# Peptides against a protein of PDB entry 4X86, part 77

Target 1, 56 residues: chain A of PDB entry 4X86
Amino acid sequence: EGPQLLLSEAVSRAAKAAGARPLTSPESLSRDLEAPEVQESYRQQLRSDIQKRLQE

## One batch from the design tools (peptide; made by RFdiffusion4, then SolubleMPNN)

Design b2_p29_5_s2 (from b2_p29_5, 14 letters changed)
Fold by OpenDDE base, seed 3:
Structure b2_p29_5_s2 (fold): chain B 56 residues (1-56), chain A 29 residues (1-29)
Amino acid sequence: as target 1 above (56 residues)
Amino acid sequence: SADREFVERVLAFLERVKPELLDLLEVVP
């Protein structure tokens, strides 16, 4: 339940929008970004950000 | 813009939680 956007996908989209490219392989970068503790932290931030937006 | 805000949120998260990951990205000139 709640936001399920992966951090790895978010970073990919953000990097593209910012004109940035990975210095390593996409697979290697994704591995680092898919660590459970990192993903959970991002999920919590995303949920908080969405809730704040709804209150604006 | 929506894109700007999205990028800023992602970057801020990375800087706070795992700043070394930012070194894996390169701005293409």
Scores: peptide ipSAE 0.310, ipTM 0.771, DockQ to the pose 0.791
Fold by OpenDDE base, seed 4:
Parts: C-alpha cells; structure tokens; sequence
Structure b2_p29_5_s2 (fold): chain B 56 residues (1-56), chain A 29 residues (1-29)
C-alpha cells in the first residue's frame, strides 16, 4: 500500500555512500531506526517524494 | 549524483524526525 523501504536499510546505504560509520554498535543503531513511528514517517516521506518527482 | 541525492534525503529526514541519530554517525576520513 505504498513504497516499502526500511529506514534502517536506507541509513545503512546512505552511511556507506557518505563514508560514515556508527559510533555505537550497528545493533544499537538499528534498534533506534526500527522504531515503528520513525519507520512510518520515512515511508510517508518516501511516498511524498516519489509523488513530487512524478510531477516534475 | 543519485547517491548524493539519496544521502541528502536520508539525512534531511533524520534531521527533521530524530536529529540525535545523526550524532551516532561519524564520517570516516
């Protein structure tokens, strides 16, 4: 019912692309990124961004 | 580049929703 992209995965990819490393354990970071509220917000933004791009 | 845009979007999202998460990352020189 919309684009499904895990924020945790997105951050991992972004971190790699930016040459960034977590200061904490990857597990700790993943735990924070997997919070349902945060994930849902990301899904909504992703959906919105896609729609905006289609209008460009 | 596409990678840069992707990174910027993710970072912008984190800054807006949960900026403290950015402090958990460091740029590797």
Amino acid sequence: as target 1 above (56 residues)
Amino acid sequence: SADREFVERVLAFLERVKPELLDLLEVVP
Scores: peptide ipSAE 0.309, ipTM 0.771, DockQ to the pose 0.829
Fold by OpenDDE base, seed 1:
Structure b2_p29_5_s2 (fold): chain B 56 residues (1-56), chain A 29 residues (1-29)
Amino acid sequence: as target 1 above (56 residues)
Amino acid sequence: SADREFVERVLAFLERVKPELLDLLEVVP
């Protein structure tokens, strides 16, 4: 429920915000970050973080 | 800032789930 950001996109945005660049090809990095189990873990953390903010 | 907090959350996740991915990133001055 609700909008979610793909981990691959999140890492790209975070890297840009932090002034970081991948040492490998963006495609290779994205492939690693697009694993379903990894994406699900990120979704869970994202949801948890949002809930914590709403409940503080 | 919002960006800093976002970055920290993403980094914390990577450290927990796939710390080896952090070695694939380099900070550009």
Scores: peptide ipSAE 0.308, ipTM 0.770, DockQ to the pose 0.803
Fold by OpenDDE base, seed 2:
Structure b2_p29_5_s2 (fold): chain B 56 residues (1-56), chain A 29 residues (1-29)
Amino acid sequence: as target 1 above (56 residues)
Amino acid sequence: SADREFVERVLAFLERVKPELLDLLEVVP
């Protein structure tokens, strides 16, 4: 569950944990979630969140 | 819980960067 987790996998896990399902095809959703710029933004947020928690 | 926090982080990210993706999810009982 660290910064190396792919966003697409993270969304899948989050959806499962929240009891949610995609209203669109998994392929369509994955297309957007696997974009490199989106993945990098997610990695940055995870890193930031971890750092903030470590400082608490 | 850890699961709740994880979900919240993912949802918060999507809300910020790609809010339209949240509309693609449906809560299932």
Scores: peptide ipSAE 0.303, ipTM 0.765, DockQ to the pose 0.768

Design b2_p29_5_s3 (from b2_p29_5, 15 letters changed)
Fold by OpenDDE base, seed 5:
Structure b2_p29_5_s3 (fold): chain B 56 residues (1-56), chain A 29 residues (1-29)
Amino acid sequence: as target 1 above (56 residues)
Amino acid sequence: SADEQFVQQVRQFLEQHAPWLLDLLERVP
């Protein structure tokens, strides 16, 4: 229904663009990024950001 | 640029909701 981008994917893309790499294994980082409460917070922010952009 | 904006948006989220994840990332020159 709402935004579809996962936080794990967003961080991967952002890290690549910023030239950043995980200090742990990519798998461990992915596990942390996929925590339900963290992903839900990202969904909420993404929704809010989209709404703000629509108002510009 | 689009990349810069995207990076900042993700950074902002991490700072606010999961700052510990920022400590798990390092910049690679």
Scores: peptide ipSAE 0.389, ipTM 0.830, DockQ to the pose 0.846; fails the geometry check
Fold by OpenDDE base, seed 1:
Structure b2_p29_5_s3 (fold): chain B 56 residues (1-56), chain A 29 residues (1-29)
Amino acid sequence: as target 1 above (56 residues)
Amino acid sequence: SADEQFVQQVRQFLEQHAPWLLDLLERVP
């Protein structure tokens, strides 16, 4: 139920599209991106953005 | 483009909620 795209996956895709790489290790970055509070904030923004686009 | 829009959406989120993560990324030419 709701948005299924994980923040870690979203950042990975965005980084690839933007030609960006982690300064540390991919594993360290993934650990930070998988923090529950950060993921929840992303889910909320994603849901809000989808709702706005559907109303256009 | 769709890719640019997607990148901007993710960037906007990081700026607002996890700006420290942006400092952990570098552009690769």
Scores: peptide ipSAE 0.341, ipTM 0.813, DockQ to the pose 0.844
Fold by OpenDDE base, seed 2:
Structure b2_p29_5_s3 (fold): chain B 56 residues (1-56), chain A 29 residues (1-29)
Amino acid sequence: as target 1 above (56 residues)
Amino acid sequence: SADEQFVQQVRQFLEQHAPWLLDLLERVP
């Protein structure tokens, strides 16, 4: 029971919106963003944010 | 804007949970 958004997709969208790009290869960045522990932290953050918004 | 807010949320997340990822990004004019 939680958000299904991938951090890699979120960062990609944010980077484009901010006019940013990876200093390394896009593939290397994607690999790092797909690390399970990083994705889980993002899931928890996103879930928390959604819950807070629902309570506003 | 919504896009700016989203970017800031992601930035805040990265600062807290994966600050090393911020160092892998550069701003493009």
Scores: peptide ipSAE 0.191, ipTM 0.695, DockQ to the pose 0.821
Fold by OpenDDE base, seed 3:
Structure b2_p29_5_s3 (fold): chain B 56 residues (1-56), chain A 29 residues (1-29)
Amino acid sequence: as target 1 above (56 residues)
Amino acid sequence: SADEQFVQQVRQFLEQHAPWLLDLLERVP
């Protein structure tokens, strides 16, 4: 329910677009990006942004 | 561009909520 874009996927896409790579292992970075509290914050922001756009 | 805007949105989120993750990324020349 709600926005389905994961923060980990968002960062992956952004990193590719920006030409960035992890300084540590991809696995370690993914672990941090997939932390539930961080992902939830991203979901909330994404949902809020969508709602704002719909209300404009 | 759309990509630039997307990158900025993600960067802004990380700066506000998980700045330590930005330190784990490097730009590739």
Scores: peptide ipSAE 0.370, ipTM 0.825, DockQ to the pose 0.861

Design b2_p29_5_s4 (from b2_p29_5, 15 letters changed)
Fold by OpenDDE base, seed 3:
Structure b2_p29_5_s4 (fold): chain B 56 residues (1-56), chain A 29 residues (1-29)
Amino acid sequence: as target 1 above (56 residues)
Amino acid sequence: DEARRFVERVEAFLREHYPELLDLLERVP
């Protein structure tokens, strides 16, 4: 459980904000970013960050 | 640790897919 912002969504937002375009296809991007182990690491970091902010 | 490994994976991803974005991020102090 906990917040599950997709890493792919976070990267997409950052890229759009910076006006950056990928060199590879959307399929290639998704394959790398949506790997379960990568998403789990991201979720753990996100949860930790939120908890720290709430305790400030 | 896990945080370090995660950052390294993200950096590798950006190097492959978004080299322009990685360059921009490296310029941010």
Scores: peptide ipSAE 0.397, ipTM 0.775, DockQ to the pose 0.088
Fold by OpenDDE base, seed 4:
Structure b2_p29_5_s4 (fold): chain B 56 residues (1-56), chain A 29 residues (1-29)
Amino acid sequence: as target 1 above (56 residues)
Amino acid sequence: DEARRFVERVEAFLREHYPELLDLLERVP
């Protein structure tokens, strides 16, 4: 349960929206963003942020 | 604490891979 959006997807969308290009290779990006602990932290933050918005 | 740690991790990532996104992130209050 909870949000399933990948951090890699979020970063990709943000980069596209900002017209930003990565300085590193796709492999380097994926390695850092798709690490399990990173994704779990992101999931927790998304859940927290959503909860905060719902409480406004 | 967890939130702070995550933000710091993302900032480090952006500094390395997407410095212009880090600038954008820092401008958001």
Scores: peptide ipSAE 0.403, ipTM 0.780, DockQ to the pose 0.085
Fold by OpenDDE base, seed 2:
Structure b2_p29_5_s4 (fold): chain B 56 residues (1-56), chain A 29 residues (1-29)
Amino acid sequence: as target 1 above (56 residues)
Amino acid sequence: DEARRFVERVEAFLREHYPELLDLLERVP
């Protein structure tokens, strides 16, 4: 259970919002962001952040 | 610290793929 937001989607949205363009290929971006261990770490951080927000 | 390790990994990613975005994020207090 917990947040299932994709880090790749979060990065994409942030990049678009900032008008930032990647220096590497889409394949390179996907390879680095879609690794299961990376997504799990992101999920954990997101969950922690949400919990902190709920305590405010 | 897991959070620190994750942040460092993301920073490394951004440094390689989105250096301009990293610069912008580092300016946010």
Scores: peptide ipSAE 0.402, ipTM 0.779, DockQ to the pose 0.087
Fold by OpenDDE base, seed 1:
Structure b2_p29_5_s4 (fold): chain B 56 residues (1-56), chain A 29 residues (1-29)
Amino acid sequence: as target 1 above (56 residues)
Amino acid sequence: DEARRFVERVEAFLREHYPELLDLLERVP
């Protein structure tokens, strides 16, 4: 159990908020961000951050 | 640690794909 937000979705939202366009193709972005090991690291980080906030 | 390694990977990603976002994030206190 834990947060399942995709890193790719988070980056997409951040880019839109900043009005930023990528220098590379959508395919290159997706390949890098959707890598399983990257997503798992992101999930762990989100879980840790949420737990820390709940304990404040 | 794992958190540091993850941040470094994301920074490298942003440097390649979204350098303007990396600049913005580095300016946030």
Scores: peptide ipSAE 0.401, ipTM 0.779, DockQ to the pose 0.087

Design b2_p29_6_s1 (from b2_p29_6, 14 letters changed)
Fold by OpenDDE base, seed 3:
Structure b2_p29_6_s1 (fold): chain B 56 residues (1-56), chain A 29 residues (1-29)
Amino acid sequence: as target 1 above (56 residues)
Amino acid sequence: DRAAGLAELARLAEIPGVAPILERLRFLP
């Protein structure tokens, strides 16, 4: 429905801003961050955050 | 913004399974 918010994208942006670089390739790092279980945890956090805002 | 980036990384590290992956980041002076 809405834009898919990827954890790998969030980390990529934050790392870039922080001046951090992966010891492995960016692609390798992103692959691990895109693991289903990790992405699901991120999705759950996003959902929780939205729900909290709606309840405020 | 460097400070903002660091803060966001810290926030993201709270997500289960993420912190070990972020340990693969090296921070440049």
Scores: peptide ipSAE 0.710, ipTM 0.943, DockQ to the pose 0.892
Fold by OpenDDE base, seed 4:
Structure b2_p29_6_s1 (fold): chain B 56 residues (1-56), chain A 29 residues (1-29)
Amino acid sequence: as target 1 above (56 residues)
Amino acid sequence: DRAAGLAELARLAEIPGVAPILERLRFLP
């Protein structure tokens, strides 16, 4: 319901900072990172992390 | 920051299904 945080965006930002580039293309990498099961795992992790921080 | 980027990639790689995808990254000097 809240803002949608994409794993593909997180990876893109981190890769750029690290000086890393996909062997194929950013689009190809993003497509795979946007697979529903992978994105859901990311969402679950974020949700858990946020809840932990709120409890501190 | 390069170091911060690398650390974040390492963190993200712990998410199920992500590590194999990140293996397709190549790092530039």
Scores: peptide ipSAE 0.710, ipTM 0.943, DockQ to the pose 0.896
Fold by OpenDDE base, seed 1:
Structure b2_p29_6_s1 (fold): chain B 56 residues (1-56), chain A 29 residues (1-29)
Amino acid sequence: as target 1 above (56 residues)
Amino acid sequence: DRAAGLAELARLAEIPGVAPILERLRFLP
């Protein structure tokens, strides 16, 4: 349910802005960032950040 | 913005399991 924001996309944008490229393939990097346990941690962090903002 | 990108990477590195993956990034001059 609901929209799912991908950690791999967030990292990709930030890396490009920072002038960084993966030592491994970008596909390998994205695959690791899309692991279910990592994505769940990201989702939890996003929810916490949004809730903090709403309570300001 | 380069500075903004670096700041975001640092923030994302605090997420469990992410820092070791980000260590595979190399930075271009």
Scores: peptide ipSAE 0.711, ipTM 0.943, DockQ to the pose 0.876
Fold by OpenDDE base, seed 2:
Structure b2_p29_6_s1 (fold): chain B 56 residues (1-56), chain A 29 residues (1-29)
Amino acid sequence: as target 1 above (56 residues)
Amino acid sequence: DRAAGLAELARLAEIPGVAPILERLRFLP
């Protein structure tokens, strides 16, 4: 439940805009960013941000 | 744009566990 946007997608988009490329591979980078514990931290931040906006 | 991308990466790097992964990015001139 709650926001379920992908951190790997956010990083991919930002990296492309910034002109950054992975030292390993895009696939390995995305896989690590999709690790459950990392994604959960992202979800929590996203949820918090949305809640703050709604309360303003 | 490039500046916006860099700013977003910096923001995302503050998420626990993310910074070490982002250190695997190399920035092109």
Scores: peptide ipSAE 0.710, ipTM 0.943, DockQ to the pose 0.894

Design b2_p29_6_s2 (from b2_p29_6, 11 letters changed)
Fold by OpenDDE base, seed 3:
Structure b2_p29_6_s2 (fold): chain B 56 residues (1-56), chain A 29 residues (1-29)
Amino acid sequence: as target 1 above (56 residues)
Amino acid sequence: AREAGLRALEELSRIPGVAPILERLRFEE
């Protein structure tokens, strides 16, 4: 349902807020977080969270 | 927003395969 936030973007935002930087590079970190299986797990979690909130 | 960022990272680390990647992060002192 509409465009969802990429996991890599979510991590980037959280890391910036926390004052954290990767040992390698932001690009390398994002590449690993954009692996299909990892992004799919994130999508499933988001879907579950939304469904739980709608039932409350 | 630093604490909010830390909480978000903790939540994201629960996603399968993410925790080992987040271990590459270093925090500013």
Scores: peptide ipSAE 0.699, ipTM 0.934, DockQ to the pose 0.870
Fold by OpenDDE base, seed 1:
Structure b2_p29_6_s2 (fold): chain B 56 residues (1-56), chain A 29 residues (1-29)
Amino acid sequence: as target 1 above (56 residues)
Amino acid sequence: AREAGLRALEELSRIPGVAPILERLRFEE
């Protein structure tokens, strides 16, 4: 339940838009961003951000 | 689009554990 967006996807999109490329391979970057603890932190932050915006 | 991307990266960097990973990014000249 809740937001299920991948942090790795969000970063990939943002980096592409910003004109940034990883020093390591994109796959390596994504792998690190897909660490369970990092992804969970993202989910929590996303949920919090959405809630705050809805209350504005 | 570029500015929006930069803002997004800035926001994402606030997530615990993400900033050190994003430091591996290099911007196109």
Scores: peptide ipSAE 0.703, ipTM 0.935, DockQ to the pose 0.864
Fold by OpenDDE base, seed 2:
Structure b2_p29_6_s2 (fold): chain B 56 residues (1-56), chain A 29 residues (1-29)
Amino acid sequence: as target 1 above (56 residues)
Amino acid sequence: AREAGLRALEELSRIPGVAPILERLRFEE
């Protein structure tokens, strides 16, 4: 339950908008961003941020 | 769009473990 957004997707979109490119490769960047512990931290932060906004 | 993208990256960098990964990004001039 909760947000199910992919961190790698969020970074990809943000980087594209910012005109940023990975030093190595997009694939290697995405692989590291898709690590379970990193993705879970992202999910938790999103959930927390949404909850805070709903309480305002 | 560029400024919005930069702000988004900054926000994402606050997530534990993400900042070191984002340091691999290079910005076009």
Scores: peptide ipSAE 0.701, ipTM 0.935, DockQ to the pose 0.885
Fold by OpenDDE base, seed 4:
Structure b2_p29_6_s2 (fold): chain B 56 residues (1-56), chain A 29 residues (1-29)
Amino acid sequence: as target 1 above (56 residues)
Amino acid sequence: AREAGLRALEELSRIPGVAPILERLRFEE
């Protein structure tokens, strides 16, 4: 398994593509998305998604 | 590209704790 993207980075990229901006600030948004429990949930989902694709 | 971004945000919103944070986003008209 390789390095994992930060959730904050994934959201930043998706928001930019969607034409969305935070009411607060990009920094504030990223800080909240970098909460350990939230990032861990993201990591688990990424791992699960990769495993599912490998098993198809 | 915009539609791809929207799909990504939808998928990310299903991660526990993320949806309330994404509610702070506003979209360009």
Scores: peptide ipSAE 0.700, ipTM 0.934, DockQ to the pose 0.887

Design b2_p29_6_s3 (from b2_p29_6, 12 letters changed)
Fold by OpenDDE base, seed 2:
Structure b2_p29_6_s3 (fold): chain B 56 residues (1-56), chain A 29 residues (1-29)
Amino acid sequence: as target 1 above (56 residues)
Amino acid sequence: ARAAGLAALEELSRIPGVAPILERLRVLP
């Protein structure tokens, strides 16, 4: 439910902006970031952040 | 943009399970 932002995409964009590069391959990094449990944690934080802003 | 990117990475690192993965990133000078 709701918009779904991928953690791997968020990290990719942030890393690009920061000039950061993976010590491993970008693909291996993305694979680990796409683990269901990690993605779910990201979704939870995103939801929490939105709710916090709505309460301010 | 660079500073914003670094700040975003720091924020993302607070997500459970993410910090160890982001340790595989290196910031280029």
Scores: peptide ipSAE 0.721, ipTM 0.940, DockQ to the pose 0.887
Fold by OpenDDE base, seed 1:
Structure b2_p29_6_s3 (fold): chain B 56 residues (1-56), chain A 29 residues (1-29)
Amino acid sequence: as target 1 above (56 residues)
Amino acid sequence: ARAAGLAALEELSRIPGVAPILERLRVLP
């Protein structure tokens, strides 16, 4: 439960803003970022960040 | 926007397992 925001999308947005490009293929990069264990870590971090902001 | 993007990448790199993946990104001039 909770918000379902994709890490791969967050990285894509940040990279575009920064003018960063992958040394490998974009598909390869996205595949690694979309790994379930990595995405779950992102979800946990996001949840923690939101809760922290609500406590301010 | 560029500075914000760099800051976001830095923040995302704190997520376990992400930093090595983001090292495959290069910032263009």
Scores: peptide ipSAE 0.721, ipTM 0.940, DockQ to the pose 0.871
Fold by OpenDDE base, seed 4:
Structure b2_p29_6_s3 (fold): chain B 56 residues (1-56), chain A 29 residues (1-29)
Amino acid sequence: as target 1 above (56 residues)
Amino acid sequence: ARAAGLAALEELSRIPGVAPILERLRVLP
């Protein structure tokens, strides 16, 4: 249970909106963003953000 | 949309381990 959004997807969306492009490749950047420890940190932040908004 | 994207990247950079990876991005004019 809980949020299951991918950090790599969030970064991709933000980069597109900002007009940002990777100096390497989109694939290599996504691979690094998909590291388990990094994704878990993102999941924790998402859950925290949702909980805060629910309390408003 | 551009401003929102930049703000989102800044927010994401505060996640542990992410900032060094996002340094590989460059904003186009």
Scores: peptide ipSAE 0.720, ipTM 0.940, DockQ to the pose 0.898
Fold by OpenDDE base, seed 3:
Structure b2_p29_6_s3 (fold): chain B 56 residues (1-56), chain A 29 residues (1-29)
Amino acid sequence: as target 1 above (56 residues)
Amino acid sequence: ARAAGLAALEELSRIPGVAPILERLRVLP
Protein backbone atom coordinates (compact mmCIF):
# COMPACT_ATOMS: atom_id res chain seq x y z
CA GLU B 1 0.00 0.00 0.00
CA GLY B 2 2.14 2.86 1.27
CA PRO B 3 1.41 6.57 1.54
CA GLN B 4 -1.78 7.67 -0.21
CA LEU B 5 -1.60 11.43 0.34
CA LEU B 6 -2.14 13.39 -2.84
CA LEU B 7 0.48 15.82 -4.06
CA SER B 8 -2.31 18.06 -5.27
CA GLU B 9 -3.70 18.20 -1.74
CA ALA B 10 -0.28 18.95 -0.27
CA VAL B 11 0.20 21.80 -2.72
CA SER B 12 -3.30 23.09 -2.06
CA ARG B 13 -2.65 23.21 1.68
CA ALA B 14 0.71 24.89 1.26
CA ALA B 15 -0.63 27.43 -1.22
CA LYS B 16 -3.51 28.31 1.09
CA ALA B 17 -1.13 28.85 4.00
CA ALA B 18 1.20 30.93 1.84
CA GLY B 19 -1.58 33.05 0.40
CA ALA B 20 -0.82 31.83 -3.09
CA ARG B 21 -3.33 31.53 -5.92
CA PRO B 22 -3.06 29.74 -9.24
CA LEU B 23 -2.95 31.73 -12.46
CA THR B 24 -5.19 29.01 -13.87
CA SER B 25 -8.09 27.38 -12.08
CA PRO B 26 -7.40 25.32 -8.96
CA GLU B 27 -8.86 22.36 -10.80
CA SER B 28 -6.43 22.72 -13.70
CA LEU B 29 -3.51 22.96 -11.31
CA SER B 30 -4.65 19.87 -9.42
CA ARG B 31 -5.13 17.93 -12.64
CA ASP B 32 -1.52 18.47 -13.64
CA LEU B 33 -0.27 17.64 -10.14
CA GLU B 34 -2.25 14.41 -10.27
CA ALA B 35 -0.35 13.10 -13.27
CA PRO B 36 0.61 9.52 -12.38
CA GLU B 37 4.35 10.00 -12.75
CA VAL B 38 4.35 13.15 -10.62
CA GLN B 39 2.17 11.62 -7.92
CA GLU B 40 4.39 8.55 -7.82
CA SER B 41 7.48 10.70 -7.33
CA TYR B 42 5.74 12.35 -4.40
CA ARG B 43 4.72 8.99 -2.95
CA GLN B 44 8.30 7.75 -3.16
CA GLN B 45 9.62 10.82 -1.40
CA LEU B 46 6.97 10.60 1.30
CA ARG B 47 7.67 6.91 1.87
CA SER B 48 11.38 7.59 2.09
CA ASP B 49 10.84 10.37 4.61
CA ILE B 50 8.67 8.13 6.78
CA GLN B 51 11.22 5.34 6.68
CA LYS B 52 13.97 7.73 7.72
CA ARG B 53 11.94 8.88 10.69
CA LEU B 54 11.20 5.30 11.72
CA GLN B 55 14.93 4.70 11.92
CA GLU B 56 15.40 7.53 14.41
CA ALA A 1 1.35 30.30 8.86
CA ARG A 2 2.40 32.15 5.73
CA ALA A 3 6.09 31.41 6.19
CA ALA A 4 5.41 27.72 6.74
CA GLY A 5 3.36 27.60 3.57
CA LEU A 6 6.13 29.15 1.54
CA ALA A 7 8.64 26.70 2.98
CA ALA A 8 6.36 23.80 2.09
CA LEU A 9 6.01 25.01 -1.49
CA GLU A 10 9.77 25.22 -1.78
CA GLU A 11 10.10 21.66 -0.50
CA LEU A 12 7.43 20.35 -2.86
CA SER A 13 9.10 22.06 -5.82
CA ARG A 14 12.03 19.66 -5.45
CA ILE A 15 9.85 16.73 -6.50
CA PRO A 16 10.56 15.85 -10.14
CA GLY A 17 8.14 17.56 -12.49
CA VAL A 18 6.56 19.82 -9.87
CA ALA A 19 8.54 23.06 -10.14
CA PRO A 20 7.20 23.99 -13.60
CA ILE A 21 3.65 23.46 -12.37
CA LEU A 22 4.17 25.60 -9.27
CA GLU A 23 5.33 28.45 -11.48
CA ARG A 24 1.64 28.89 -12.17
CA LEU A 25 1.16 29.97 -8.55
CA ARG A 26 1.50 33.57 -7.49
CA VAL A 27 1.85 34.71 -3.92
CA LEU A 28 -0.57 37.49 -3.09
CA PRO A 29 0.70 40.59 -1.25
Scores: peptide ipSAE 0.720, ipTM 0.940, DockQ to the pose 0.891

Design b2_p29_6_s4 (from b2_p29_6, 10 letters changed)
Fold by OpenDDE base, seed 3:
Formats: sequence, C-alpha cells, structure tokens
Structure b2_p29_6_s4 (fold): chain B 56 residues (1-56), chain A 29 residues (1-29)
Amino acid sequence: as target 1 above (56 residues)
Amino acid sequence: EREEGLRRLEELAKIPGVAPILERLEVLP
C-alpha cells in the first residue's frame, strides 16, 4: 500500500546528480534494478523508514 | 548536488542486491 517508488528511478536521479554514467547502458542498468526481488527489498526499506518516522 | 548525489547512491547501495549493480556506474572526475 502507498505510493510505489521505483528503485531504478531513485538510482537514476542520484546518478544524474552525482554525474555518474553507466558502463553498460541506462536501459540495461534499469532492467536489473527493476528485478522483482531487488525492487521488493527497496519497497520494504521504504515502508520501514515511513513506519519509523510515523512513530516519532 | 554532486556530493548529495553520491551520498544517495551510497545509501541505495545498502539495499540487498543493489551494490553489485551500482558497481556498473562510473563517476567521472
């Protein structure tokens, strides 16, 4: 439940800010970051962070 | 912004399975 933020999008934004470029391709990098298990780990972390902030 | 970007990447790398993928990023000097 709640907004589903894409890990690939978060990485893309951070990389752009840092001036980082993929050694392969943006598409290849995004594909791997969008793997279900990886995205789920990101979602769990976000959920945990939100819950902690709500308890403050 | 560059410093903040690097910090965010560092935090994202803590997510299981992400660090090996981010290794494919090259930060230009």
Scores: peptide ipSAE 0.709, ipTM 0.940, DockQ to the pose 0.903
Fold by OpenDDE base, seed 1:
Structure b2_p29_6_s4 (fold): chain B 56 residues (1-56), chain A 29 residues (1-29)
Amino acid sequence: as target 1 above (56 residues)
Amino acid sequence: EREEGLRRLEELAKIPGVAPILERLEVLP
């Protein structure tokens, strides 16, 4: 349950908009962003942000 | 769009463990 958005996808979209490029490879960057602990932190923060918005 | 992208990256960098990974991004002029 909860938001099922990928952190790697969010970073990819933001980087493209900002004109940012990886120093090594996009694949290597995405792999690290897909680490379970990092993705879980993203999910939790996203959930928290939504909850805060609903309480405004 | 560029400024919005940069803002999003800054917000994402607040997530534990993400900032060091984003350091591997280079923002081109």
Scores: peptide ipSAE 0.710, ipTM 0.939, DockQ to the pose 0.902
Fold by OpenDDE base, seed 2:
Structure b2_p29_6_s4 (fold): chain B 56 residues (1-56), chain A 29 residues (1-29)
Amino acid sequence: as target 1 above (56 residues)
Amino acid sequence: EREEGLRRLEELAKIPGVAPILERLEVLP
């Protein structure tokens, strides 16, 4: 349960908006962003943020 | 827009393990 947004997708969108590009291959960047531990940290932060909003 | 994108990247960099990965991004003028 909870948010299942992909960190790699969030970074991709933000980078495009900022006009940023990877110094290495975009595939390599995405691979690292899709690491389970990193994705889980992102999920936890999203859930925490949502919970805070619900309590406001 | 550009400013919003930069803000988002900055916030994402606060997630454990993400900052080192984002250092591989180059912000173009």
Scores: peptide ipSAE 0.710, ipTM 0.940, DockQ to the pose 0.895
Fold by OpenDDE base, seed 4:
Structure b2_p29_6_s4 (fold): chain B 56 residues (1-56), chain A 29 residues (1-29)
Amino acid sequence: as target 1 above (56 residues)
Amino acid sequence: EREEGLRRLEELAKIPGVAPILERLEVLP
């Protein structure tokens, strides 16, 4: 439920803050991060984090 | 906020399948 947060976007923001750049193209990196199985794992982590916060 | 960015990357790397992809990032000095 709610708007979907993309793993690729999270990585992009973190990399920018860290001063990190891809060795290849940003598009190539994002493509791999947008793989369904990887994105699903990210979604599960987000859901778990929210649930933990609600229990605190 | 360089350290914050690095911390976020470290946390994201814990997601299955992500760490190998993040190895394609180069942290600039």
Scores: peptide ipSAE 0.709, ipTM 0.940, DockQ to the pose 0.909

